# Peptides against a protein of PDB entry 6B4E: the designs that were tried, part 15

Target 1, 295 residues: chain A of PDB entry 6B4E
Amino acid sequence: TNFDKISKMFWHYKDKIAQIKQDIVLPIKKADVNVRNLLSRHKRKINPKFGQLTNSNQQLFKIQNELTQLINDTKGDSLAYHWILNFIAKAVVHQAETEVRVKPESALPLGKLTLYLLVQFPELQELFMARLVKKCPFVIGFTCEIDTEKGRQNMGWKRNNENKWEDNTSYDERMGGILSLFAIITRLQLPQEFITTTSHPFPIALSWHILARICNTPLNLITNTHFVILGSWWDAAAVQFLQAYGNQASKLLILIGEELTSRMAEKKYVGAARLRILLEAWQNNNMESFPEMSP

## One batch from the design tools (peptide; aimed at target 1 A205 R213)

Design b1_p12_6_s4 (made by RFdiffusion4, then SolubleMPNN; from b1_p12_6, 5 letters changed)
Fold by OpenDDE base, seed 2:
Structure b1_p12_6_s4 (fold): chain B 295 residues (1-295), chain A 12 residues (1-12)
Amino acid sequence: as target 1 above (295 residues)
Amino acid sequence: SLDEEFERLLKE
């Protein structure tokens, strides 16, 4: 693992966030009033859609169509179009931080919706990835120290208005939620209408990178959060990962489930204990995936 | 390395 390259990737997306603010968010504030009004209306219509997802594919398709129409309404103005996509990127990640955090299986419909939008609107891809990396660097296997203020900030830790860090549980859960969504996206097949004409924007290979990079991370940088997000990933994608890469996948699952947990056993991380349980379930031929959505 | 193994897999 070339960590220099990973770091460069991390900072690339951090720079993208700054660019988005400068080139998209700020300019729209002084744009034509009609454009601003349009975007305000669309924002209000779009925002609740992500919370309206259920385990129903029919409901998913309905929301897909509604969002597609709303986004298409902005294509006449490039700045407006990019603004609405950036809003969607932020909203999806926020949904992962709130809903998926507490109900991991909700990542499936959210992931399906997101993947559809990523394919339908390719400009969303960089916006979405930038937001993901900012909020959860684990999605690209980036890790830095968190014993410094800057390190914590880089790893997505939040501070409240009183400059107090969020508690460990909150951070772990947020990271788990975001990672669950990303993991789901990586293991989903493209919708039938795109499968022969479009490449997957965030394929299962990205899951491999996450696991491999974490395994190669210096042990002194490994925290409970790493195990939490690995567990989240496991629930979201382990079955499909095994299907994709077979024996090679098995080796990697053993590395994270057995080797990595064993190396960190003295820390008695709760996340590691859970991951060990997942490993044992797999060894007993009881690996589970999220339930499939209804027709 | 894991990366090398992955690269080999991608070539298959």
Scores: peptide ipSAE 0.055, ipTM 0.769, DockQ to the pose 0.195
OpenDDE base, seeds 1, 3, 4, 5: peptide ipSAE 0.050, 0.051, 0.048, 0.040; ipTM 0.764, 0.768, 0.760, 0.747

Design b1_p12_7 (made by RFdiffusion4)
Pose (drawn by RFdiffusion4):
Structure b1_p12_7 (pose): chain A 295 residues (1-295), chain P 12 residues (1-12)
Amino acid sequence: as target 1 above (295 residues)
Amino acid sequence: SELEEEEEEFLD
């Protein structure tokens, strides 16, 4: 892995976040009353819909239809359309760092909803990817030091209610939940409405990049967070990763489960211990996936 | 090698 190119990709998405603020978020303050009223009302109606998802496909379709109508209501104004898509991208990532953090299997319905929105409204793709990378750089394999305040900000760290950094556990759990959503998206087939006509916007090869780049990361930059997101990724996508790459995926899963954990053994990272358990469960023919969605 | 070439192309 050429980590200079990974850094260039990271800063590209960081620049995109700045561009979104300049060209979408700030100009909306100056939009006319019809646009402001519509966005104010629609953002209230959209916000709780992500938490109304369940393990049921019928409920997923209901929420998809409700959101599709609300988003289509904004298409008469390009700025309002891009603003509501940006709002949705932020809301989905927030849902991943809250609900998916507590209930990892909730990444499956949320991933199906997000993938549907990503192809129904393609302008969402760049907005969503930039948000993921800003909030969880591990999705593209970016890692930098966190000894400095700027490094902590680059890696997606947050502060609590007293300018102190959130504890390591809170950060690790957030990163797992966000990366779990992206991992589900990379291993989902497109919904039937689009599977016959459209290329998957974030395919399974992006999961290969995450694993390979962590395995190629200098060991002095590896932390418990890398093991936690790999475990979250495993739960969400390891079965489909093997279906896609076979013996090559097997070699990579062994590398992360046996070698990456062994080389960092002195650190006694909690996430490394769980990743070893996942490796042993697979070796005993007991690899799990999230239960498929109910009717 | 094939995936390494594909990743190089992707990063360019």

Design b1_p12_7_s1 (made by RFdiffusion4, then SolubleMPNN; from b1_p12_7, 5 letters changed)
Fold by OpenDDE base, seed 1:
Structure b1_p12_7_s1 (fold): chain B 295 residues (1-295), chain A 12 residues (1-12)
Amino acid sequence: as target 1 above (295 residues)
Amino acid sequence: SELEKLEEEWEE
């Protein structure tokens, strides 16, 4: 694993966030009142859509169509178009932090919606990835120390209005929620209408990178959160990962489930204990996945 | 192959 390369990727996306603010977010505040009003209306219509997702594919398709129309309405103004996509990127990640956090299976409909939008609107891809990396660096296998304020910030830790760090449990759950969404996206097939014309923007190979990079991370940087997000990934994508890579996937799952947990046994991480349970379930031919969505 | 590249990533 080339950790220098990963670090460069991390900072690339951090820079992208800053660029988005300067080139998209701030300029809109000074835009024509009609444009601002349009975007405000669209924002109000778009935001509730993510909460309207259910385990129904029919509902998913409805929402996909509604969002597509709303986004297309902004294409006449490049700045407005990019602003609305950035808003969507933020909203999707926020949904992962809040809803998927407490209901992991909700990652499936959210992931399907997100993947559709990523393919339908390619400009969303960089915006979305930048937001993901900012909030959950684990999506690219980035890890740094968290014994400094800057380190915690880099790893996506939040402070409240009183400048107090969030609780460990809150952080772990948020990271798990975001990673679940990303994992789902990587293991989903493209919608039927895109299979022959478009490559998958975030393919299953990115899941491999997450696992491999974490396995190669210096042990002194491994925390409970690493095991939590690995568990989240496992629930979201392990079945499909095994289908994709077969024996090689098995080796990597054993590596994270057995070897990595064993190396960190002295820490008695709760996340590690859960990951071992997942490994054991798999060894007993009881690997589970999220329920499929209804028609 | 892509798989080989992924394996190398793991081994590094």
Scores: peptide ipSAE 0.030, ipTM 0.718, DockQ to the pose 0.166
OpenDDE base, seeds 2, 3, 4, 5: peptide ipSAE 0.026, 0.026, 0.023, 0.014; ipTM 0.719, 0.713, 0.690, 0.488

Design b1_p12_7_s2 (made by RFdiffusion4, then SolubleMPNN; from b1_p12_7 with E6L E9K D12E)
Fold by OpenDDE base, seed 1:
Structure b1_p12_7_s2 (fold): chain B 295 residues (1-295), chain A 12 residues (1-12)
Amino acid sequence: as target 1 above (295 residues)
Amino acid sequence: SELEELEEKFLE
């Protein structure tokens, strides 16, 4: 694992967030009133769509079509188009932080929708990845110390109105929710209409990177959150990961479930305990995946 | 290490 490369990627996306603000968000505030009104209307129509997802593929397709139309309505203005995509990127991540956090299985329909949009609108890919990395750097296997204010900020910790850091449980759950979504995206196959014409923008190999990079992370930087997000990843993608990489996947799952947890046993992390339970369930041929969506 | 050997097969 080349951690210098990972750090460069991390800061690339942090810079991208700043660039998005400067080149997309702020300029729209100064744009023509008609454009701003259009975007406001579209925002109001788009935002509730993510909450309308169910375990129904039929409902998913409906929402896909509706969002596609709404996004296409903005293509006549490049700035408006990029603004709406950035909004969608933020909204999807927010949905992961709120809904997926409390209902991990909801990551499946959300992930399918997101993957569709990422392929249908390629410009969304960098916007979405930047938002993901900002909110949850675990998605690229980045870790830094959280003993400093800057370190915590880099790792996506939030402060409330009183400038107090969020509690550990809240942070863990948010990270877990976001990581669940990303994990789902990486393990999903492209929609049938794209499978022969487009490469997967965030393939299963990115899940490999997450696991491998965490395993190679200096132990002094490993926290309970690492184990929590690994558990979230496990629930979301372990079955499909095993299908993709076979014996190599098995070895890596053992490394995170047994070796990494053992090395950190003295910390008695709750997340690590859960991960061990997941490992044991797998060893007992009881690995579970999220239920498939209905037609 | 075993992990390193596995990583050799994948680009990071």
Scores: peptide ipSAE 0.027, ipTM 0.693, DockQ to the pose 0.253
OpenDDE base, seeds 2, 3, 4, 5: peptide ipSAE 0.025, 0.026, 0.025, 0.026; ipTM 0.675, 0.676, 0.694, 0.680

Design b1_p12_7_s3 (made by RFdiffusion4, then SolubleMPNN; from b1_p12_7 with E9K F10W D12E)
Fold by OpenDDE base, seed 1:
Structure b1_p12_7_s3 (fold): chain B 295 residues (1-295), chain A 12 residues (1-12)
Amino acid sequence: as target 1 above (295 residues)
Amino acid sequence: SELEEEEEKWLE
């Protein structure tokens, strides 16, 4: 693992966020009133769609079609188009932070919707990845110290209006929610209409990177959050990961579940304890995945 | 796509 390269990737996406603000978000505030009104209307229509997801594929397809139409309505204006995609990127990640956080299985319909949009609108990919990395650097296996304010900020910690850091539990849950979404995306098959014409934008190999990079992370930087997000990943993608890589996947699961947890045993991380439980369940031929969606 | 192909050193 080349951590210098990972750091470069991290800062690339941080720069991308700044660029998005300067080139997309701020200019729209000065755009023609008709454009602003259009985007406001579309924003109001789009935002509720993510909350309308259920365990139904039929409902998913309905929402996919509705969003596709709404996004296509903006293609006549490049700035408007990119603005709406950026909004969607933010909304999807926000949904992961809030809904997936408390209901992990909701990552599946959200992930399916997101993957569809990523393929249907390729310009969404960079916008989405930038937002993911900003809010949850674990998606690219980036880790830094959190004993400084800057370090905490880099790792996605939030402060409230009173400049107080969020609780550890809140941070862990948010990171878990975001990582669950990303993990789901990496292990999903492309929609049928895209299989022959498009490559997967965030394939299962990216899950491999997450696990491998965390395993290679200096132990002094490993926190409870690392184990929490590994557990979230496990619930979201372990079954499909094993299907994809076979014996090599098994080795890596053992590394995170047994070796990494053992090396950090003195810390008595609750996340590590949960990960060990997941490992043991797997060893007993009881690995579980999220329920499949209904037709 | 910005991510590079990497493997766990422990697997080597």
Scores: peptide ipSAE 0.039, ipTM 0.714, DockQ to the pose 0.091
OpenDDE base, seeds 2, 3, 4, 5: peptide ipSAE 0.030, 0.029, 0.033, 0.030; ipTM 0.692, 0.699, 0.718, 0.701

Design b1_p12_7_s4 (made by RFdiffusion4, then SolubleMPNN; from b1_p12_7, 5 letters changed)
Fold by OpenDDE base, seed 2:
Structure b1_p12_7_s4 (fold): chain B 295 residues (1-295), chain A 12 residues (1-12)
Amino acid sequence: as target 1 above (295 residues)
Amino acid sequence: DELEKLEEEFEE
């Protein structure tokens, strides 16, 4: 693992967030009144759609079509188009932080929708990844110390209005929710209409990188959160990961489930205990995946 | 170490 490369990638996306603010968010405030009105209306229509997802593919397709039309309405103005995509990127991640964290299986319909949008609107890819990395750097296997304020900020910790850090449970759950979404995206197949014409924007190889990079992280930087997000990843993608990489996947699952947890046993992390349970379930041929969506 | 080897193998 080249940690310098990972660090460079992390800061690339941090810079991208700043660039988005300067080049997209701020300029739109001074845009033509008609453009601002259009975006305001579209924002109101788009925002609730992510919460309207169910376990139904029919409902998914409906929402996909509706969002596609709404986004296409903005293509006449490049700034408006990018603003809407950035809004969508933020909304998707927010949905992961709020709904997926409490109902992990909801990551599947959300992930399918997101993947569709990422392929249909390629400009969303960089915007979405930047938002993911800022809020949950685990998605690229980045870790730094959290014993400093800057370190906590870099790892996506939030402060309230009183400048107090969020509690550990809240942080763990948010990270788990975001990571679940990303994991789902990496293990989903492209929609049938795109398979022959487009490569997967966030393929299963990115899951490999997450696991490998975490396992190679210095042990003094490993926290309960690392095990929590690994557990979230496991629920979301372990079955498909094994299907994709076979024996090599098995080795990596054993490394995170057995070796990494054993090395950190003295810490008695709750997340590590859960990961051990998942490993044992797999060893007993009881590995589970999220149920497939209905027609 | 083992994980690094696996990562490198995958990148080949």
Scores: peptide ipSAE 0.063, ipTM 0.800, DockQ to the pose 0.160
OpenDDE base, seeds 1, 3, 4, 5: peptide ipSAE 0.031, 0.029, 0.032, 0.032; ipTM 0.741, 0.723, 0.742, 0.733

Design b1_p12_8 (made by RFdiffusion4)
Pose (drawn by RFdiffusion4):
Structure b1_p12_8 (pose): chain A 295 residues (1-295), chain P 12 residues (1-12)
Amino acid sequence: as target 1 above (295 residues)
Amino acid sequence: SDPLEDDKADPL
């Protein structure tokens, strides 16, 4: 892995976040009354819909249809359309760092909803990827030091209610939740309405890049967070990763489960212990996936 | 141009 290229990719998405603020978010303050009213009303209607998802496909379709109508209502104004898509991208990532953090299997319905929106509204793709990378750089394999305040900000750290950094556990759980959503998206087939006509925007090869880049990261930059996101990724996508790459995926899963954990053993990282358990469960022919969605 | 497009291909 050429980590200079990974850094260039990271800063590209950081620049995109700045461009979104300058060209989408700030100009909306100057939009006409009709646009402001529509966006104010629609953002209220959109916000709770992500938490209304269940393990039921019928409920997923209902929410997809409701959101599609609300988004289509904004297409008469390109700025309002891009603003509501940016709002949705932020809301989906927030849902991942809250609900998916507590209930990892909720990443499956949320991933199906997001993937549907990503192909129904393709302008969402760049907005969503930039948000993921800003909030969880591990999705592209970016890692930097966190000894400095700027490094902590670069890696997606947050502060609590007194300008102190959130504890390590809160950060690790958030990163796992976010990366779990992206991991589900990379291993999902497109919905039937698009599977016959459209290329998957975030395919399974992006999961290969996550694993390979963590395995190629300098060991002095590895933390418990790398093991936590790999465990979260495993729960969400390891079965399909093997289906895609076979013996090569097997070699990579062994590398992360046996070698990466062994080389960092003195650190006694909690996530490394869980990744070893996942490796042993697979070796005992008991690899699990999230239960498929109910009707 | 988005560099992630290069990573969407099969790495093998």

Design b1_p12_8_s1 (made by RFdiffusion4, then SolubleMPNN; from b1_p12_8, 7 letters changed)
Fold by OpenDDE base, seed 5:
Structure b1_p12_8_s1 (fold): chain B 295 residues (1-295), chain A 12 residues (1-12)
Amino acid sequence: as target 1 above (295 residues)
Amino acid sequence: MNPLEELLKDPF
């Protein structure tokens, strides 16, 4: 693992967030009133769509079509188009922080929707990845110390207006929700209409990166959160990961489930205990995955 | 990208 490269990637996306604000978000405030009104109406229509997802593929396809139309309506103005994509990127991540956090299986329909949009609108990819890395650096296997304010901010910790940090449980759950979404995206196949013409924007190899980079992270930087997100990843993608990489996947699952948890046993992390249970379930041929969506 | 390469780069 090249941690310098990972750090450079992390800061690239942090810079991208600043650039998005300067070049997309702020300029729209001065845009033509008709453009602002269009975007306001579209925002109001888009916002509820993510909460309308269910375990139904039929419902998913309906929402995909509705969002596609709404996004296409903005293509006549490049700034408006990028603004609406950035809004969608933020909304998807927010949905992971709120709904997936409490109902992990909801990552499947959300992930399918997101993957479709990422392929249909390639400009969404950098906007989405920047938002993911800002909110949950674990998606690229980045970790830093959290003993400082800056370190906590870099790792996606939130502070309220009273400068109070969020609770550990809240942070862990948010990170787990975001990571679940990303894990699902990496293990999904492209929609049939794209599979022969487009490469997967966030392939299963990125799941490998997450696991390997966490395993190689200095042990003094490993926290309960690392085990929580590994457990979230496991629920979301372990079955498909094993299907993709076979014996090599097994080795990596053993590294996170057995070796990493053993090395950190003295900390008695609750997340590590759960990961051990997941490992044991797998060893007993009882590995579970999210149920497939209905037609 | 070779996932195995990432694993082999100084595991633990």
Scores: peptide ipSAE 0.029, ipTM 0.719, DockQ to the pose 0.092
OpenDDE base, seeds 1, 2, 3, 4: peptide ipSAE 0.025, 0.027, 0.026, 0.027; ipTM 0.684, 0.697, 0.694, 0.711

Design b1_p12_8_s2 (made by RFdiffusion4, then SolubleMPNN; from b1_p12_8, 9 letters changed)
Fold by OpenDDE base, seed 3:
Structure b1_p12_8_s2 (fold): chain B 295 residues (1-295), chain A 12 residues (1-12)
Amino acid sequence: as target 1 above (295 residues)
Amino acid sequence: ENPILELLKDPF
């Protein structure tokens, strides 16, 4: 694992966030009143759609079509189009931080919707990845120290209005929710209409990168959060990961579930204990995946 | 210390 390259990627997306603010968000504030009104109406229509997802594919397809139409309505103005995509990127990540956090299986319909939009609107890909890395650097296997204010900020920690850091449980759960969504996206097949014409934008190999990079992270930087997000990833993608990489996947699951947890046993991390339970369930042929969606 | 990933070289 080349951590210098990972750091360069991390800072690339930090720069991208700054660029998005300067080139997309701020210019719209000065745009024509008709454009601003259009985007305000679309924002109000788009926001509730993510919460309307269920375990139904029929409902998913309905929402996909509605969002597609709303996004297409903005294509006549490049700035408006990029603004609405950036809004969607933020909204999807926010849904992961709130709903997926408390109901991990909701990552499946959200992930299917997101993957569809990423393929249908390729310009969403960089906007979405930048938002993911900002909120949850674990999606690219980036880790830094959190004993400084800047380190905590880089790792996606939030402060309240009183400048107090969020509690550890809240941070862990948010990171788990975001990582669950990303893991689901990496293990989903492309929609039928795209299988023969398009490459997967965030393939299962990115899950391999997450696991391998965490395994090679210096132990003094490993925290409870690392184990929490590994557990979230496991629930979301372990079955499909084993299908994709076979014996090599199995070795990597043993490394995170047994070896990494053992090396950190003195810390008594709650996330590590949960990951061991998942490993044991797998060893007993009881590995579970999220239930498939209904027709 | 060697990275944990070095264990992938061992047979399982």
Scores: peptide ipSAE 0.019, ipTM 0.621, DockQ to the pose 0.049
OpenDDE base, seeds 1, 2, 4, 5: peptide ipSAE 0.019, 0.018, 0.019, 0.018; ipTM 0.655, 0.653, 0.657, 0.658

Design b1_p12_8_s3 (made by RFdiffusion4, then SolubleMPNN; from b1_p12_8, 8 letters changed)
Fold by OpenDDE base, seed 1:
Structure b1_p12_8_s3 (fold): chain B 295 residues (1-295), chain A 12 residues (1-12)
Amino acid sequence: as target 1 above (295 residues)
Amino acid sequence: MDPILELLKDPF
């Protein structure tokens, strides 16, 4: 694992967030009133759609079509188009932080919708990835120390209005929710209409990167959160990961489930205990996946 | 050599 490369990628996306603010968000505040009104209307129509997702492909396709139309309505103005995509990127990540954290299986319809949009609107890819890395650096296998304020900020910790850090459980759950969504995206096949014309924007190899990079992370930087997000990843993608990489996948699952947990046993992390349970379930031929969506 | 590093293989 080249940690310098990972750090460069992390800071690339941090810079991208600053760029988005400067080049997309702030300019819209000065845009024509008609453009601002258009975007406000679209925002109001788009927001509820993420909560309308169910375990139904029929409902998914309906929402996909509705969002496609709404986004296409903005293409006549490049700034408006990029603004609406950035809004969607933020909304999807927010949905992961709020809904997926409490109902992990909801990552599947959300992930399918997101993957569709990422392919249909390629400009969404960098906007979405930047938002993901800002909120959950684990998606690229980035880790830094959290014994400093800057370190915590870099790792996506939030402060409340009283400048108090969020509690560990809240942080763990948010990271787990975001990582679940990303894991789902990496293990989904492209929609049939794109499979022959487009490469997967966030393929299963990115799941490999997450696991391998965490395994190679200095042990003094490994926290309970690492095990929590590995457990979230496991629920979301382990079955499909095994299908993709076979024996090599098995080795990596053993590395995270057995070797990494064993090395950190003295810490008695709750997340590590859960990951051990997942490993044992797999060893007993009881690895579970999220239920497939209905027609 | 670190046992974890020894077990890691490039899937490609």
Scores: peptide ipSAE 0.019, ipTM 0.635, DockQ to the pose 0.072
OpenDDE base, seeds 2, 3, 4, 5: peptide ipSAE 0.018, 0.019, 0.019, 0.018; ipTM 0.640, 0.628, 0.656, 0.634

Design b1_p12_8_s4 (made by RFdiffusion4, then SolubleMPNN; from b1_p12_8, 9 letters changed)
Fold by OpenDDE base, seed 1:
Structure b1_p12_8_s4 (fold): chain B 295 residues (1-295), chain A 12 residues (1-12)
Amino acid sequence: as target 1 above (295 residues)
Amino acid sequence: MNPILEWLKDPF
């Protein structure tokens, strides 16, 4: 694992967030009233769609079509188009932070929708990844010290209106929710209409990177959150990961489930205990996946 | 650095 490369990638996306603000978000505030009104209407129509997802593929396809039309309506204005995509990127991540954290299986329909949009609108990819890295740097296997304010900020910790840090449980749950979404995206196959024409924008190899990079992280930087997000990843993608990489996947699952947890046993992390339970379930031929969506 | 992956062959 090249941690310098990971750090460079992390800061690339931090810069991208700043660029998005400067080049997309701020300029639209100065756009003509007609453009602003259009985007306001579209925002109001788009935002509820993510909460309308169910375990139904029929409902998913309906929402995909509705969002596609709404996004296409903005293509006549490049700034408006990029603004609406950035809004979608933010909304998807927000849905992971709020709903997926409490209902992990909701990551599946959300991930399918997101993957469709990422392929249909390639400009969404960098916007989405930048938002993911900002909110949950674990998606690229980045870790830093959290004993400083800057370190906590870099790792996606939030402060409330009273300038107090969120509690550990809230942070862990949010990170788990975001990582569940990302894990799902990496393990999904492309929609049938894109398989022959497009490569997967965030393939299963990115799940390998997450696990390997965490395993190679200095032990003094490993926290309960690392185990929580590994557990979230496991629920979301372990079955498909094993299918993709076979014996090599198995070795890596043993590394995170057994060896990493054992090395950190003194810390008595609750997330580590859960990950051990997942490992044991797998060893007993009881590895579970999220249920498939209905037709 | 955690040497946990030293024995693991990279699938890539």
Scores: peptide ipSAE 0.020, ipTM 0.655, DockQ to the pose 0.065
OpenDDE base, seeds 2, 3, 4, 5: peptide ipSAE 0.018, 0.019, 0.017, 0.017; ipTM 0.629, 0.626, 0.622, 0.637

## One batch from the design tools (peptide; aimed at target 1 A205 W208 H209)

Design b2_p13_1 (made by RFdiffusion4)
Pose (drawn by RFdiffusion4):
Structure b2_p13_1 (pose): chain A 295 residues (1-295), chain P 13 residues (1-13)
Amino acid sequence: as target 1 above (295 residues)
Amino acid sequence: IEEINEEGDTALE
């Protein structure tokens, strides 16, 4: 892995976040009353819909249809359309760092909803990817030091209610939740309405990049967070990763489960212990996936 | 592996 190229990719998405603020978020303050009223009302109607998802496909379709109508209502104004898509991208990532953090299997319905929106509204793709990278750089394999305040900000750290950094556990759980959503998206087939006509925007090869880049990261930059997101990724996508790459995926899973954990054993990382358990469960023919969605 | 890398990089373009 050429980590200079990974850094260039990271800063590209960081620049995109700045461009979104300049060209989408700030100009909306100056939009006419019809646009402001519509966006104010629609953002209220959109916000709770992500938490109304369940393990039921019928409920997923209902929420998809409700959101599609609300988003289509904004298409008459390109700025309002891009603003509501940016709002949705932020809301989905927030849902991942809250609900998916507590209930990892909720990444499956949320991933199906997000993938549907990503192809129904393709302008969402760049907005969503930039948000993921800003909030969880591990999705593209970016890692930097966190000894400095700027490094902590680069890696997606947050502060609590007293300008102190959130504890390591809170950060690790958030990162697992966000990365779990992205991992589900990379292993989902497109919905039937698009599977016959459209290329998957974030395919399974992106999961290969995450694993390979963590395995190629200098060991002095590896933390418990790398093991936690790999465990979260495993739960969400390891079965389909093997279906995609076979013996090559097997070699990579062994590398992360046996070698990466062994080389960092002195650190006694909690996430490394869980990744070893996942490796052993697979070796005992008991690899799990999230239960498929109910009707 | 090279093809997987190319595919993934293309997806991110």

